# Designs tried in a protein design run: peptides against a protein of PDB entry 4BOS. Part 156

Target 1, 163 residues: chain A of PDB entry 4BOS
Amino acid sequence: PVLTRTVVPADNSCLFTSVYYVVEGGVLNPACAPEMRRLIAQIVASDPDFYSEAILGKTNQEYCDWIKRDDTWGGAIEISILSKFYQCEICVVDTQTVRIDRFGEDAGYTKRVLLIYDGIHYDPLQRNFPDPDTPPLTIFSSNDDIVLVQALELADEARRRRQ
Target 2, 163 residues: chain A of PDB entry 4BOS as posed
Amino acid sequence: PVLTRTVVPADNSALFTSVYYVVEGGVLNPACAPEMRRLIAQIVASDPDFYSEAILGKTNQEYCDWIKRDDTWGGAIEISILSKFYQCEICVVDTQTVRIDRFGEDAGYTKRVLLIYDGIHYDPLQRNFPDPDTPPLTIFSSNDDIVLVQALELADEARRRRQ

## One batch from the design tools (peptide; made by RFdiffusion4, then SolubleMPNN)

Design b1_p30_8_s3 (from b1_p30_8, 22 letters changed)
Fold by OpenDDE base, seed 1:
Structure b1_p30_8_s3 (fold): chain B 163 residues (1-163), chain A 30 residues (1-30)
Amino acid sequence: as target 1 above (163 residues)
Amino acid sequence: GLSAEEIARRLEELERMKENLERFFEALRK
């Protein structure tokens, strides 16, 4: 089994496409972004007391309008919300630093998914098997530390190739 | 996709876990 990268479109919604891919078991659907943006906005709008300007960096309404645009980028806030929503740890391996940022690591989730990030673009990671009839795995055990090592190795190789 | 019922369930779970989320955001602000 080898950890591999699936390249998603280099658009402003690569985070959402990548998250959708891994949490849905390997379904590539770039058209999912508008729905996921609306989902985030719905969650944020549902509790303006919690999702305050102090957290969002802008008013609740301004954030909701901003995140629903098709030309705005998702980041740590969106990953955190999606981690909670999908009840899984989201691990982001950074090719620039060869480090893993873990979202939801203290929530007690039994599942983890992995993304690779180059400072601008997000892509999903999957485990491919030698048997071509065995579908790739995108959802891992939160106890699977081997996949984290493999992600770091993949990121290091990407950095060396300036990918 | 997720059903309306599953979305509702997960939204409720999200609400119950907001304290953990708040701690994460506080750490980001430091």
Scores: peptide ipSAE 0.023, ipTM 0.549, DockQ to the pose 0.037
Fold by OpenDDE base, seed 2:
Structure b1_p30_8_s3 (fold): chain B 163 residues (1-163), chain A 30 residues (1-30)
Amino acid sequence: as target 1 above (163 residues)
Amino acid sequence: GLSAEEIARRLEELERMKENLERFFEALRK
């Protein structure tokens, strides 16, 4: 079994496409972004006390309008929200630092998914099996530390290729 | 157009999303 990267379109919605891919078990759907953007906006709008200007960097309303645009990039705030929404740990391996940023690690989720991030673009990660007829796995146990090691190895390899 | 299988998959996804959303808001109210 090998952890591999699925390249999604390098558009402004790569985060949403990548998250959708892993939480849906390996379904590539670039058209998912508008709905996910609206979902995040709805969640943020529902709790202006928690999602304050201090957290968002802009007013609650400004953020909601901003995130619903088709040309704005998702980041840590959106990942955190999506982790809570899908009730899973989202692990982002950064190829620039060769480190894993874990979102939802203290929430007690039983599941984790993995993304790879190069400082601009997000891609989903999946485990491929030797049997080509066995579908790749995108949802892992939160106790599976082997997949984290594999993600770091993949990120290190990616970093070396860029240098 | 989408096949019946693809439509069914999408509906299942929407049901899961609805459930997750409900749990999310319940947690926020605590």
Scores: peptide ipSAE 0.109, ipTM 0.633, DockQ to the pose 0.028
Fold by OpenDDE base, seed 4:
Structure b1_p30_8_s3 (fold): chain B 163 residues (1-163), chain A 30 residues (1-30)
Amino acid sequence: as target 1 above (163 residues)
Amino acid sequence: GLSAEEIARRLEELERMKENLERFFEALRK
């Protein structure tokens, strides 16, 4: 089995498309972004004490309006929220640093999903199997550290190609 | 257009999202 990258559209919603892809078992749906943006906004609005201006960098209301725009891209805050929402660890391998940021690693989730990030674009990662009748896997065990190693290898290769 | 099977799949996804959302907000209230 090989860890591979599925290229999603390079629009401002690539994070949401990528997360949706992996948590739904490999469903590519670029139209999912508005729904996910509204979901995040609703979550943030529901707890202004936790999602404070200090955390958001702007007022709670300003953030909610901002994240619902179709031309704003998500980051760590959104990934953290999505990790909590989907009850899974979201691992983001960065091709610039060849490091993995793990979101939800201390929450006790049994599931792990992986994204690859190059500084401006997110793509989902999946494991392909030799058997053509076996669909790719996007949801891994949170104990599967092999997939993390494979993700680092993939990121390292990507970095070398950019140099 | 979407097939009946695709519509059913999407509805299942939405139901899962709804369930996750309910659990999330329930946790926030605790």
Scores: peptide ipSAE 0.186, ipTM 0.732, DockQ to the pose 0.027; fails the geometry check
Fold by OpenDDE base, seed 3:
Structure b1_p30_8_s3 (fold): chain B 163 residues (1-163), chain A 30 residues (1-30)
Amino acid sequence: as target 1 above (163 residues)
Amino acid sequence: GLSAEEIARRLEELERMKENLERFFEALRK
């Protein structure tokens, strides 16, 4: 099995497209971003005590309006929320530092998904199998540390290629 | 021009998303 990246459109919604891809088992849906943004906004609005201005950097309402825009970028806050929503650990391997940031690592989830990040763009990661008839795997066991090693290797290779 | 199968797949995905959302809000209310 080989870990590979699927290149999603380089737009302001690459995070949402990438997350959707991995949590849905490898479905590329370029139109998923608006509904993902709205989903996050609804979650944030539902708990203003937890999602405070201190966490959001802006008022709850301002954040909800902001994240629903089609030209705003997602980041750590959105990843954390999506991790909770999909009940999975989201691991982001950074090609600039060759490090993995793990979201939801302390929640006890049984599954994890992986993204690759170059500082300005997110792409989803998948495991391809030798059998061409076996579809790629995007959802891994939270105990599968081999996939994390593979992600680091992939990130290091990407760094050398300036990707 | 989507096939019936593709439409069905998308509807199933949306249904799963709705279910997850409902579950999430239920958890927040506890």
Scores: peptide ipSAE 0.180, ipTM 0.724, DockQ to the pose 0.027

Design b1_p30_8_s4 (from b1_p30_8, 19 letters changed)
Fold by OpenDDE base, seed 4:
Structure b1_p30_8_s4 (fold): chain B 163 residues (1-163), chain A 30 residues (1-30)
Amino acid sequence: as target 1 above (163 residues)
Amino acid sequence: GLTAEQIARRLAELAERKENLERFFEELKK
């Protein structure tokens, strides 16, 4: 089995497309972004005390309007929210630093999914199997640390290739 | 933007509110 990268469109919604891909078991749906953006905005709007300007970097209302735009980039805040919503650990391996940021690692989730990030673009990661009848795996056990090692190796190789 | 570490630290500082938010997420997921 090999951990591989699926390149999703660079349409400013790559984070949402990538998250959707991995949490849905490998479904590429670039049209998922508007709904996911609205979901995040709804969650943020529902709790202005928690999602304060200190967390958002802007007012609650400004953030909600901002995230619902089709040309704004998601980041750590959105990943954190999506981790909680999908009840899974989201691990983001950064090709620039060759480090993994783990969202939800202390929440007790049994599942983890992986993204690769190059500083401006997110892509989903999947495990491919030699047997063609075995579909790729995008949802891993939260105890599967081997996949994290594989992600680091993939990121290191990407850095060397400047990808 | 905010880093994962900054978000994690802020969430830890708001532990009680975080628990309420977790319950909200569970309800929203249903």
Scores: peptide ipSAE 0.020, ipTM 0.492, DockQ to the pose 0.045
Fold by OpenDDE base, seed 5:
Structure b1_p30_8_s4 (fold): chain B 163 residues (1-163), chain A 30 residues (1-30)
Amino acid sequence: as target 1 above (163 residues)
Amino acid sequence: GLTAEQIARRLAELAERKENLERFFEELKK
């Protein structure tokens, strides 16, 4: 079994496409972004006290309008929200630093998914199997630390290749 | 600015005190 990167379109919605891919078990749908953006906006709007300007960097309303645009980038806030929504740990391995940012690690989720991030672009990670008839795995046990090691190795290789 | 990890930690801490938000998440999933 090898952990591999699936390259998604380098549009402004690569984060959403990548998250959708891994949480849906390997479904590539670049058209998923508008609904995911709206989902996030609805969640943020539902609790303006929690999602304050201090957290968002802008007013709750401004953020909701901003995130629903098709040309704005998602980040840590959006990943945190999606982690809670899908009830899974989202692990982002950074190729620039070769570190893993874990979202939802203390929430007690039984599942984890992995993304790879190069500073501007997100891609999903999956485990491929030698048997071609066995579909790739995108959802892992939250106790599977081997996949985290494999992600770090993949990121380190990407860094060495300047990718 | 805050790192991704710092933001995630802060959000997690706040979420632990906001049960109504968690209930909202669960309802949205249904």
Scores: peptide ipSAE 0.020, ipTM 0.492, DockQ to the pose 0.044
Fold by OpenDDE base, seed 2:
Structure b1_p30_8_s4 (fold): chain B 163 residues (1-163), chain A 30 residues (1-30)
Amino acid sequence: as target 1 above (163 residues)
Amino acid sequence: GLTAEQIARRLAELAERKENLERFFEELKK
């Protein structure tokens, strides 16, 4: 089995498209972003005491309006929320540092998904199988540490290509 | 899209793990 990336559109919604891809088992749907943005906004709006200005960097209402725009970039806060929403560990391998940031690591989830990040763009990762009739896997066991090693190797190769 | 019921259920689960999220945000502030 080989870990590969699927290149999603290089738009400001690449995080949402990538998350959707991996949690839905490999479905590429760039049109998912508006709904996912609204989902994040709804979650944040549901608890203004928790999602405070100190956490968001702006008022709760301002954040909700901001995240629903089609040109605003998602980041760590959105990943953490989506990890909890989908009840899975989201592992982001960074090609600049060749490190993995694990969101939801201590939550006890049984599954993990993987993204690759280059400092500007997110893409989803998948495991391809030798049997062409076996579809790629995007949801892994949270105990599968081999896939993390493969992700690091993929990130290291990507870093070398850009050097 | 997700139903209102599905969203409500996930929001409840988020509330149960609020402490973990708080720890995450504290790390972001550093």
Scores: peptide ipSAE 0.024, ipTM 0.513, DockQ to the pose 0.037
Fold by OpenDDE base, seed 1:
Structure b1_p30_8_s4 (fold): chain B 163 residues (1-163), chain A 30 residues (1-30)
Amino acid sequence: as target 1 above (163 residues)
Amino acid sequence: GLTAEQIARRLAELAERKENLERFFEELKK
């Protein structure tokens, strides 16, 4: 099996598109962002004590309004929220540092998904199988360390190619 | 109202029914 990336549009919603892709089993839907943004806003609004101004960098209400805009970028806060939302570990391999940031690693999730990040853009990762009749896998066991190694290798190659 | 975690849990339950997740478990059985 080979770990590969699917390039999603380089728009302001690449994170959401990428997450949607992996958690939905390889469904590319660039139009998913508005609804996902609203969902995040709803979750944030539901717990102003946890999602405080200290965490958000702005008031809870301001964040909710901000994230629902069509031109704002998602990041660590949104990934953390989406990890909880899907009850899934989200692993982001960074091509600049060739390191993996794991979100939800201590939550006890049994599944993980992987994204590749170049500093501004997110893409989803998938495992392709030698058997052409076996569709690519986007959800992995949280115990699958091989996929993490493959992600690092992929990121290293991407770095060398400045991808 | 529901906390963020409570909402997440409820929505995650729905996500567990996705075909994508079914395939995940099928692959684990192989």
Scores: peptide ipSAE 0.023, ipTM 0.505, DockQ to the pose 0.021

